# Designs tried in a protein design run: peptides against a protein of PDB entry 3NZW. Part 76

Target 1, 212 residues: chain A of PDB entry 3NZW
Amino acid sequence: TTTLAFRFQGGIIVAVDSRATAGNWVASQTVKKVIEINPFLLGTMAGGAADCQFWETWLGSQCRLHELREKERISVAAASKILSNLVYQYKGAGLSMGTMICGYTRKEGPTIYYVDSDGTRLKGDIFCVGSGQTFAYGVLDSNYKWDLSVEDALYLGKRSILAAAHRDAYSGGSVNLYHVTEDGWIYHGNHDVGELFWKVKEEEGSFNNVIG
Target 2, 222 residues: chain B of PDB entry 3NZW
Amino acid sequence: QFNPYGDNGGTILGIAGEDFAVLAGDTRNITDYSINSRYEPKVFDCGDNIVMSANGFAADGDALVKRFKNSVKWYHFDHNDKKLSINSAARNIQHLLYGKRFFPYYVHTIIAGLDEDGKGAVYSFDPVGSYEREQCRAGGAAASLIMPFLDNQVNFKNQYEPGTNGKVKKPLKYLSVEEVIKLVRDSFTSATERHIQVGDGLEILIVTKDGVRKEFYELKRD

## One batch from the design tools (peptide; aimed at target 1 A22, target 2 P127)

Design b2_p26_3_s1 (made by RFdiffusion4, then SolubleMPNN; from b2_p26_3, 15 letters changed)
Fold by OpenDDE base, seed 5:
Structure b2_p26_3_s1 (fold): chain B 212 residues (1-212), chain C 222 residues (1-222), chain A 26 residues (1-26)
Amino acid sequence: as target 1 above (212 residues)
Amino acid sequence: as target 2 above (222 residues)
Amino acid sequence: SHEHAKKIEERYRSLIAESQEELLAR
């Protein structure tokens, strides 16, 4: 798995691969590793698929309850704290989760929290999470700047996942790409890694270790 | 050695068509090298045009299917006999599976039906309840033998348009009911030849807007 | 009992390793 999220002048980019594995078996190439918690909040999935799907969906319910009760959207901080508190209750039980909670509220602005099953909760500007995270960081960190255009930021997210998919055996399938703004998240499509690879190779002259 | 789980073998296969879906399973039930039954159905009509199979440890599978059927009944009771949608069914099954997260049902679960738009739908679950809607999925003993074949024949993986040097994928196309049935039969026939835990009979449940139809075919009884 | 819990946990771990069916997003 490779997931990433980063803040920039235009909001948040979220990009993830779509490969799921069971041991050495590729169980799926089309897994949705972004949970659309609500129109304004995204959660990413790394680790156990069931743990992430179940609890991030549960989180969505909690966020909805908050909205109904408080008559306002839940903050990204509060949403991530709910999840963090939940996983803490299960500490030592064997949950496997590495998730990013991403959203944009008027109060907070664009906000990313990393939450994992070890009880870690971190706010930050850039996170790559998963077995391919180092490969993604290699591309992302080298090209990241706050003043990226939306187009460039989207491409950078996509390109970073592609790099990881190329090198990490546990990452692949496709890239699912999101742009999070104050008005909510926007889905920017599913990009097959194979097709994307050849396109990028041709356009950039990259990946010269592979003969086309 | 403590082992609360058994393995009763068998294989299941789901394929979604355009306006139909199929879920198939062999009828062999085995423990180790001993055939317990040559006809033990493992694919079930659960009502509301939803078919379900949970393959692996038969006791767990039966328990899970029973619980789901009960869930369907309760859903009707609570919602004035409203039909349970396939996506809601999937969510329900996730909860059933994840409820035993730390002592899982030892099963690979597949359900099939029609989505709210009348399109074929197949959902696959791991033992603890992660799920995905897919075009096709094989589960059980011969899944590793069948799934690559399905990838090729249903999803057209590694099929390319001629003259494109392997750079342009063959476009996806829905298969007819007849084509799917043939594919299922061929898959199980092949699996039976290669795996001792697959054989005896093949039961196929076909879901259409008109309801669930069952077909049965003999497999090798070796 | 602790012993019972340990046995269940052990079997659970073995199940995950043996089944090759659990979906991992790692």
Scores: peptide ipSAE 0.034, ipTM 0.738, DockQ to the pose 0.092; fails the geometry check
OpenDDE base, seeds 1, 2, 3, 4: peptide ipSAE 0.017, 0.017, 0.019, 0.018; ipTM 0.715, 0.715, 0.717, 0.729; seeds 1, 2, 3, 4 fail the geometry check

Design b2_p26_3_s2 (made by RFdiffusion4, then SolubleMPNN; from b2_p26_3, 14 letters changed)
Fold by OpenDDE base, seed 1:
Structure b2_p26_3_s2 (fold): chain B 212 residues (1-212), chain C 222 residues (1-222), chain A 26 residues (1-26)
Amino acid sequence: as target 1 above (212 residues)
Amino acid sequence: as target 2 above (222 residues)
Amino acid sequence: STEHYKQLEAAYESLIARSQEELLAE
């Protein structure tokens, strides 16, 4: 698995691969590793798929309750804290989660929190999470700047996942790409890793170790 | 060491068509090398045009299916006999599975039906309740043998247009009910030849707007 | 132990029940 999220002048980019593995076998190439918590919040999934999917969906319900009571959208800080408190309560019980909660509120701006099953909760500008995270960081950090255009930021997210998919056997399939704005998240499609690889190789001259 | 789980073998297969869905399973039930039954159905009509199978440890599978059927009844009671949608059914099954997160049902669960737009739908679950909607999924003993075949025949993965030097993929097309049934039969026939835990009979449940139809085919017994 | 897992299961079932109630209220 490789998931990433980063903040920039245009909001947040979220990009994830779609491969699931069971041992040495590819179990699926089409797994959705982004949970749409609500129209304004995204959660990413690394570790145990069931743990992430279940509790991030539960988080959606908690966020809805907040909106009903307070007549306003929940903050990303509060949403991530709810999840963090929940997983901390079950620390040592065997939950496996590495998740990013991403959203854009007026008071916070574009915001990303990392939350894991060890009880860690971190606010940050850039996170890559999963077995391929190091490979993603290699591309992302080298090309990241706050002033990226939306188009360039989307490409960078996609390209970083591609790098991970190329090097990490546990990552691949396709890239699911999201742009989070003040008005909510926008899905920017599913991109086959194989097709993307050859396109990028041709256009950038990358991946010279592979001969087609 | 305490091991509460057994493996009763078998294989299940779900395929979503354009306006239909199919869920199939063999009827062999086995423990180790002993056949417990040559005809033990493992695919069930759960009402509301939803079919379900949970393959692995049969006792867990049966328990899960029964719990889901009960959930359907309660849903009707609470919502004035409103039809349970396939996506809501998937969420409910997730809750049933995840409720036993630390003592899981040792099963691979697949449900099939029609979505709210009348399109074929298949949902696949891991033992603890992660799920995804897919075009096709095999589960159980011969799943590793069948899935590559399904990827090729249903999803048209790695199929290219002739004369394109492998650069142009064939366009995706929907399969007819007859084509899907043939594909299922061929898959299980092949699985029976290669895996001892699959055989005896094949039961196929076909879901359309008109309801659930059942078909039965014989497989090899030896 | 089996008993420990049953206790955890009961706790999760309670959480799930609450979550389901919330979903039905929406």
Scores: peptide ipSAE 0.047, ipTM 0.789, DockQ to the pose 0.025
OpenDDE base, seeds 2, 3, 4, 5: peptide ipSAE 0.000, 0.024, 0.028, 0.032; ipTM 0.746, 0.777, 0.774, 0.735; seed 2 fails the geometry check

Design b2_p26_3_s3 (made by RFdiffusion4, then SolubleMPNN; from b2_p26_3, 13 letters changed)
Fold by OpenDDE base, seed 1:
Structure b2_p26_3_s3 (fold): chain B 212 residues (1-212), chain C 222 residues (1-222), chain A 26 residues (1-26)
Amino acid sequence: as target 1 above (212 residues)
Amino acid sequence: as target 2 above (222 residues)
Amino acid sequence: STEHYKEIEARYESLIARSQEELLAA
């Protein structure tokens, strides 16, 4: 698995691969590792798929309750805290979660929290999470700047996942790409890793170790 | 050491069409090398045009299906006989499975039906309740044998237009009911030849807007 | 132990039930 999120002048980019593995076998190439919590919040999945899917969906319900009660959108800080508190209650029980909660509120601006099953909750500008995270960081950190255009930011997210998919055996399939704005998240499509690889190789002259 | 789980073998297969879905399973029930039954259905009509199978440890599968059927009844009671949607059913089943997160039902669960737009839908669950909507999924003993064929025939994975040097993928095309039934039959026939835990009979439940239809075919018995 | 797992399961079930009740009440 490789998931990433970063904030920039245009909001947040979220990009994830879609491979699931069982041992040495590819179990699926089409896993959705982004949970659309609500129109304004995204959660990513790394670790146990069931744990992430169940509790992030549960989180969505809690966020909705908050919005109904308070008549305003829940903050990303509060949403991530709810999840963090929940997983803390099950500390030592064997939950496996590496999650990024991403959103854009008027009060907070573009905001990313990392939450994991070890009880860690971190606010930050850039996170890569999963077995391919180091490969993603290699591309992302080298090209990241706050002033990226939306187009360049989307490409950078996609390109970073591609790098991970190329080097990490546990990552691959396709890239699912999202842009989070104040008006909510926008899905920017599913990009097959194989097709994307050849396109990038041709356009950038990258991946010279692969003979076509 | 106490082992609460068994494996009763068998294989299940779900395929979503454009305006239909199918869920199929063999009827062999086995423990180790002993056939317990040659006709033990494992695909069930649960009402509201939802069909369900939970393959693996049969006792767990039966328990899960019963719990879901009960959930459907309660849903009707609480919501003035409103039809349970397939997506809501999936969510309900997730709750049932994840409720036993640390002592899981030892099953691979697949449901099939129609979504709210009348399109075929298949949902697949792991033992602890992670689920995805898919075009097709095989589960059970021969799943690893069947899935590559499904990927090719249903999802058209790794199929390219001739003369494009592998750069242009073939467009996805929905299969007809007849084509899907044939594919299912061929898949189970092949599985029966290669796996001792699959055989005897094949039951296919077909879901359309008109309801659930059942078809039965004989498989090899040896 | 099996008892430990049952306790954890009960906690999960309670949490799920509470969440559902809250959603229905809203």
Scores: peptide ipSAE 0.203, ipTM 0.799, DockQ to the pose 0.023
OpenDDE base, seeds 2, 3, 4, 5: peptide ipSAE 0.023, 0.029, 0.027, 0.011; ipTM 0.796, 0.786, 0.786, 0.773; seed 5 fails the geometry check

Design b2_p26_3_s4 (made by RFdiffusion4, then SolubleMPNN; from b2_p26_3, 17 letters changed)
Fold by OpenDDE base, seed 2:
Structure b2_p26_3_s4 (fold): chain B 212 residues (1-212), chain C 222 residues (1-222), chain A 26 residues (1-26)
Amino acid sequence: as target 1 above (212 residues)
Amino acid sequence: as target 2 above (222 residues)
Amino acid sequence: STKHYEELEARHYELIGLSQEELLAR
């Protein structure tokens, strides 16, 4: 798995691969590792698929309850805190979660929180999470700038996942790409890693370790 | 050594069409090398045009299906006989499975039906309740044999347009009911030849806007 | 022993029923 999120002048880019593995086997190439919590809030999934999917969906319900009660959208800080406190109560039970809660509120602006099953909760500008995270960081950190255009930021997210998919056997399938703005998240499609690989190789001259 | 689980073998297969879905399973029930039954259905009509199978440990599968059927009844009770949507059914099943996160049902669960737009839908679950909507999924003993075939025939994986140097995929197309049934039959026939835990009979439940239809085919008995 | 698993399941159902206020206070 490789998931990433980063803040920039245009909001938040979220990009994830879609491979699921069972041991040395590819179980699926089409797993959705982004939970659309609500139109303004995304959660990413790394670790145990069931743990992440269940609790992030549960979080969505909590966010809706907040909205109904308070007549305003929940903050990203509060949403991530709810999740963090919940999973912390499971400490020792064996949950496996590495998630990023990404959203945009008027009060907070574009916001990313990392939350894991160890009880860690971190606010930050750039996160890569999963077995391919180091490969993604290699590309992302090298090219990251706050002032990226939306187009360049989307490409950078996609390209970073591609790098991970190329080197990490546990990552691959396709790239699911999101742009989070003040008006909500926008899905920017599913990009097959194979097709993307050849395109990038031809255009950039990258991946010279592959002869074709 | 504590092992509360058994393995009753078998294989299940779900395929979503354009305006239909199918869920199929063999009828063999086995323990180790002994056939318990040659006709033990494992695909069920749960009402509201939803079909379900939970393959693996049969006792767990039966328990899960029963709980889901009860959930459907309760849903009708609470919502004035409103039809349970396939996506809501998936969420409900997730709760059932994840409720036993620490002592899971030892099953691979697949449901099939129509989504709210009338399109075929298949959802696949792991033992603890993670699920995905897919075009097709095989589960059980022969899943590893069948899935590559399905990837080729349903998802058109590894099929490219001629003259594109393997860079352009063939466009996806929907299969007819007849084509899907043939595909299912061929899959199970092949599985039966290669795996001792698959055989005897094949039941296929076909879901359309008109309801659930059942078909039965004989498989090899040895 | 299944007792341990039953305890974890009970804990699960307790936790999913907690109020947001209770969760945020911890």
Scores: peptide ipSAE 0.447, ipTM 0.885, DockQ to the pose 0.022
OpenDDE base, seeds 1, 3, 4, 5: peptide ipSAE 0.439, 0.442, 0.428, 0.436; ipTM 0.882, 0.885, 0.879, 0.871; seeds 3, 4 fail the geometry check

Design b2_p26_4 (made by RFdiffusion4)
Pose (drawn by RFdiffusion4):
Structure b2_p26_4 (pose): chain A 212 residues (1-212), chain B 222 residues (1-222), chain P 26 residues (1-26)
Amino acid sequence: as target 1 above (212 residues)
Amino acid sequence: as target 2 above (222 residues)
Amino acid sequence: SVPEPTAVEKKLAEKIEENQEIIEEN
């Protein structure tokens, strides 16, 4: 698994791979590691497939309950805390999840929170989570500028997940892209590494190792 | 010490067609190197046009299928006999499985039917509720032998248009019920050849808008 | 931090590895 989300001039970019594993066994290449909590809230998934899916779906129900009660969209900070506090209650029970809660609210602007099963909760501009996180950091950190165009930022996030899907035996499948503005999240497609790799290699001249 | 889990072998397979779906499983039940039964059904019609199989530790698989069938019964009681759609059944199974997160049903579960548009649907589950909708899925002992074959023959993976210099992928034309039954039977004869826990018989449940139909085929008994 | 696999995931991975070994032997 490789997931990343970063803030920049144009909002937030979220990118994830789609590989699921059972050890060295590729369980699936087509899993959705991003959950659309609501039109302005996204959650990313890494770790235990069931823990992430179950608790993030539950988080969506908790956020919806907050809107009905308070007649207002839940903040990114509060939404990430609901998950952070829930996971903390289970500390020591063996839950396994590296998560990112990304969204927009007039009150907070573009906002990213890293939340994991250890109970750690961090607000930040850039996060890469999962077994492939360091591979994504390598490409993302060396090309990041606050002033990236929406187009360039979307590409960097995509390229970073691609770098991780190439080097990390436990990452791959396809790349799912998202862009977050004050009007909510915009889905930017599912890019199969099976074609995305060769295309990027030709057009970019990178991945110079692998023989084509 | 006491081990609450055992392994009863078996292999299950699910393929979704345009307007049908199939869920197949061998009828052999095993413990270690012995055969408990050469015919012990492992794929079930649970009503509302849903078939399911929970493969792995059989006691857990039975408890789960029994609990789900009772769930469909109560769904009707509590919702004015409304039909439980396959998507709804999948989320329900997720909660049943995750409910034992800290003492799991040790099973790999697949269900099949039609979605609300009448299209074929297959869902497979992790032991603790992780699930996804798919075109096909192999589960159980020979899953590692069969799933690669299905990626090739069902979803045409790694296959290209001849003479296109590997540039044009083989189109994803869709399989008929006849072509699917062939892939299923071949899959199980192959699995019976290479995996000692697979054999004796093959039972397929076919699901269409008209309901659930069953077909049975013998397999090598060795 | 990198998430660690759960106990259920480790058990399932071991069972799959054993099946692969049986297949290779045959």

Design b2_p26_4_s1 (made by RFdiffusion4, then SolubleMPNN; from b2_p26_4, 14 letters changed)
Fold by OpenDDE base, seed 5:
Structure b2_p26_4_s1 (fold): chain B 212 residues (1-212), chain C 222 residues (1-222), chain A 26 residues (1-26)
Amino acid sequence: as target 1 above (212 residues)
Amino acid sequence: as target 2 above (222 residues)
Amino acid sequence: GIPQPTEVEKRVAALIEKYREEIAKN
């Protein structure tokens, strides 16, 4: 898996691959590793697919309950804390989760929290999470600027996942891309890695280790 | 070494069509290298036009299916006999599986039916309850042999339009029920030839708007 | 509260964790 999220002047970019593996077996190429919690809040999945899918869906329910009770949307901080508290209660039980909670509230603005099954909860501007995270960081860190245009930011997110998909055997399939703004998240499509690779190679003149 | 699980072999296969879905499984049940039964059905009609199979450790599979069937009954009771949708069924099964997260059902679960729009639907689950709607899925002993074949024949992976020098992919299209049944039969016939845990019989459940139909075919009994 | 696993369940969990990457989707 390779997931990433970063803040920039235009909000948040979230990009993830779609490959699931069981050992050396490619179990799926079409896994949805972004959970759309509500129109303003996203969760990403890395680690055990069941753990992430189950608990992030549960988180969605908790967020909805909050909205019903409090008559306002839950904050990104509070949502991430709920998840963090939950996984902490299971600490040592064997959950495997590396998740990012990304969203926008009027109070917080665009916000990203990293939450994992070890009990770590971190607020930050840039995270790459998964077995391919180092490959993604290599591209992302080299090209990241706060002042990126939305177009450039979207491309950078997509390109970073592509790099990971290329080098990490456990990442691949497609890139699912999101842009989070004050008006909510916008889905920017599913990009097949095979097609994307050749397109990027041609346009950038990159990936010269592969003969086209 | 402590091992509370058995492995009863077998293989299951689901394929969704446009207005139908198919879930198939062989009828061989084994332990180690001994055939326990040559006819032990593992694909079940669970009501509400939902068919289900949980392949792996048969005791766990049977338990899971029974629990799901009970869940269907309870759903009817709680919701004035409302039909359980396939997507709701999938969520329910996830909870059943994940409820035993620390002592999982040692099975690969597949359900098939029609979605709320009347389109064929197949959902697959890992042992701990992650699930995905897919066009096709093979599970069990010969899944590694069958799944690549399905990728090629159902999803047309690595197929291109002739004369395009590999630049244009073969367009996706739904398969007819006859085509799907043929693929299923070919898949299991081939799997039986290469895997000792697959054979004896093939039972296919076909779900349409008119209900569930069952077909049976003999497989190699070696 | 959160249900706690039995001793058998703990042993099973350990077994599952040992093979988690091979038997579950990741």
Scores: peptide ipSAE 0.301, ipTM 0.811, DockQ to the pose 0.065
OpenDDE base, seeds 1, 2, 3, 4: peptide ipSAE 0.281, 0.297, 0.287, 0.288; ipTM 0.811, 0.830, 0.816, 0.818

Design b2_p26_4_s2 (made by RFdiffusion4, then SolubleMPNN; from b2_p26_4, 15 letters changed)
Fold by OpenDDE base, seed 1:
Structure b2_p26_4_s2 (fold): chain B 212 residues (1-212), chain C 222 residues (1-222), chain A 26 residues (1-26)
Amino acid sequence: as target 1 above (212 residues)
Amino acid sequence: as target 2 above (222 residues)
Amino acid sequence: GIPKPTEVEKRVAARIEADRAVIAAN
C-alpha cells in the first residue's frame, strides 16, 4: 500500500493506490483505500484491509452521531482522536492500521492527522503511509512547495503514488485522487497505473530504468 | 500444536452479468488426500435472491451461512418483511466475520445477487470481513488457477484492440448468461485436471429478477 | 463493540497471522 496526503495553499491532496495483497498473492487491484466519512472528511487505509475497512466505517458512524447530537460537523481533531482512542483500546490485540484523517472545518481549516495501531497520533502537513511510503516521499518531498497550484498539486500526488507503485510490489492497480477544499472533498478519478506509467514516461522522459 | 481448523478443499466462483449473477462451486469435500463426499453442496440460496458460499473449513462455512440465513430472517422480522438488499447483506456478513476477528471463520466468502438497480452483483470477503464488490471472483483451492483466467476473460486484462500497438485496451462489456456458464464450466473442468481438491460435480446457481435457478454438471471423479 | 480476544483466540490469531496469505492487507 501507498497512501499520501499533504497540505498546500489550495487545501489538501489525498492520493492512494488500490492494491490489496495476501502474502505473495494479489488479492485485488481495485480496493477503495479512501473512506468518505462526510463531505468534508476523508480517511485513508493502510495495513490490514478488514481492520481499516471495519473501523474507519465505524468511525464514519461515530462522526455522523456527533453531527446529529451536536448539530455541527465533527472536527478533524476529534474524529482522529476517536479512532486513536479506539485502536489504543485494542493495543496488543493485533490490529494493523495506518490511517490519515483529512478534512476541512471552519474552525481548523485544512487539517491532516496520522493515526496508527501503535497508538501514534500526529498532526502534520505531509504524510506518506504504507509499504511504498519511502518511494512516495522521494518524489513528493523533492517537488513539494506550499504555493503549488491545484493542478500541480494533484499531479504531484498522483505522480508520487505512481513512483511507489513502480518500486513497491505491494502497491499498484490504480491511483485514486482527492482534493479537499473549504467546500468539501472532490474526487479526481481513478487512474490505472499501467496507462499512467507509460503516459508519464513519455511526457516527462522519466522512468528511464524501463525500456519500452 | 493447537489447530482448530480443517481444510475441506473445493473451489467457488462468482461472476456478475448485466442483469444476472452466478455463483458456482464444486461438490467435492476432502480432508488431506481423502474424499469425504463427492456431493456436498457449498453454494446456498439464502432468500431475498441472494446466494452465498463460504469455502475453506466446511464447519466454519456452514456456521457462517446459517448465521446469515438467520440474519435474513431477523431482518424481515424487524423491517416488516422488507427485502434485504445485496449491499446490506454484504455489510451484515462483514459484521458476522469481523465479530470473530480474533478467532476467524476460516473461509473465503462470496455472495451473488442483484443490486437495487437490477444489475448483477458479486461481493467477496476475506476471513475477517474485508469485502469488495467485483465483476468476478474465484475462491478456494484452485482460485490461483482460475482467477488469472477470469481476469483475462471477464475483465479483459492484457487484451488490446488490434492495430493499436497495445495502447488501446479491449473495451469492457457484459457477458451473456450462456457465455458466463461456459466460462464457469471451462474453469472448473480445467481446475479439476490440475487440482486434487476439485472435482466430482459442479453446481451453478444463477440469480435473475425471476429468482434463483440451479444447474448441475458432472466433473471428473478421480 | 468487538470483544477482545481470549488467550485461545490469540493463539489462533497468531497462527492465522503466520498464514498471512489468507488475510488481505493494504
Scores: peptide ipSAE 0.145, ipTM 0.801, DockQ to the pose 0.071; fails the geometry check
OpenDDE base, seeds 2, 3, 4, 5: peptide ipSAE 0.121, 0.048, 0.035, 0.141; ipTM 0.823, 0.773, 0.774, 0.835; seeds 2, 3, 4, 5 fail the geometry check

Design b2_p26_4_s3 (made by RFdiffusion4, then SolubleMPNN; from b2_p26_4, 14 letters changed)
Fold by OpenDDE base, seed 1:
Structure b2_p26_4_s3 (fold): chain B 212 residues (1-212), chain C 222 residues (1-222), chain A 26 residues (1-26)
Amino acid sequence: as target 1 above (212 residues)
Amino acid sequence: as target 2 above (222 residues)
Amino acid sequence: MIPKPTEVEKRVAAAIERDREEIAAN
């Protein structure tokens, strides 16, 4: 798995691959590793697919309950804390989760929290999470600027996942791309890694280790 | 293999002066060889002029600090907003740690503040709640690199008066806040050079009678 | 009074002991 999220002048970019594996077995190439918690809040999934899917869905329910009780959308900080508290209660039970809670509230603006099954909770501007995270960081860090245009930021997110999919055997399938703004998240499509690879190779002259 | 603990690296350092205390920590958060964050503060103002850090497994550290902060609130409720003394805080933290004796918080805890006489105080804790008041303590990943240096520079270990043929020890004296800050900066700079889990930034909390002041310095971002 | 360790806590203790051995070996 490779997931990433980063903040920039235009909000948040979230990009994820779609491969699921069971050992050496590719279980799926079409897994949705972004959970749309609400129109303003996203959760990403790395680690155990079932753990992430179940508990982030549960988180969505908790966020909705908050909205009903408080008559206001839950903050990204509070949402991530709920999840963090939950996984911490299960410490030692064997949960496997690496998640980013990404969203926008009027109070916080665009916000990213990293939460994992160890109970770690981090606020930050840039995270790559998963077995391919180092490959994604290589591309992302080398090209990241706060002042990226929305177009360039979307491309950078997509390109970083592509790099990870190329080098990490546990990542691949497709890139799901999101842009989170003050008006909520916008889905920017599913990009097949195979097609995207050749397109990028041709346009950039990159991936010269592959003879096409 | 069952392992409920992570290691997020980092280093913390406390030094007590005459009428102040400092507690410093780097801001790097790491897992294995991957930097999770270059700025994740791990030294906290807990109120009542008490600063606290629990370094090691960050999840446990955060949980412990949160519990202590809650304890401070309860103390105020139960004792008509009485200020929690640093020695009482240390005892409270011992109970928090030892309460999980069989599933310890995987952290090295240090608190800093002023004692009831207005003197700088640093308390250090092992994972299960053994604590001691000391003039200085390093904790975390680079503690083994820093602590001997502190022994030499704060407690003047192995230093002798010139011309005494090594028979007269250098007298103990309190360091100024400027000297302590310099020492802390040098310690973390040196540690960053030799330990991969230390770096990015240094946050120093200085406790005086006037309250808690924060200073930030950049470290190598390797 | 500190309660007796649960099975999870016993496993944790064993893990800690293992880590100590590994650290001591280095």
Scores: peptide ipSAE 0.049, ipTM 0.668, DockQ to the pose 0.016
OpenDDE base, seeds 2, 3, 4, 5: peptide ipSAE 0.121, 0.044, 0.093, 0.172; ipTM 0.824, 0.795, 0.782, 0.819; seeds 2, 3, 4, 5 fail the geometry check

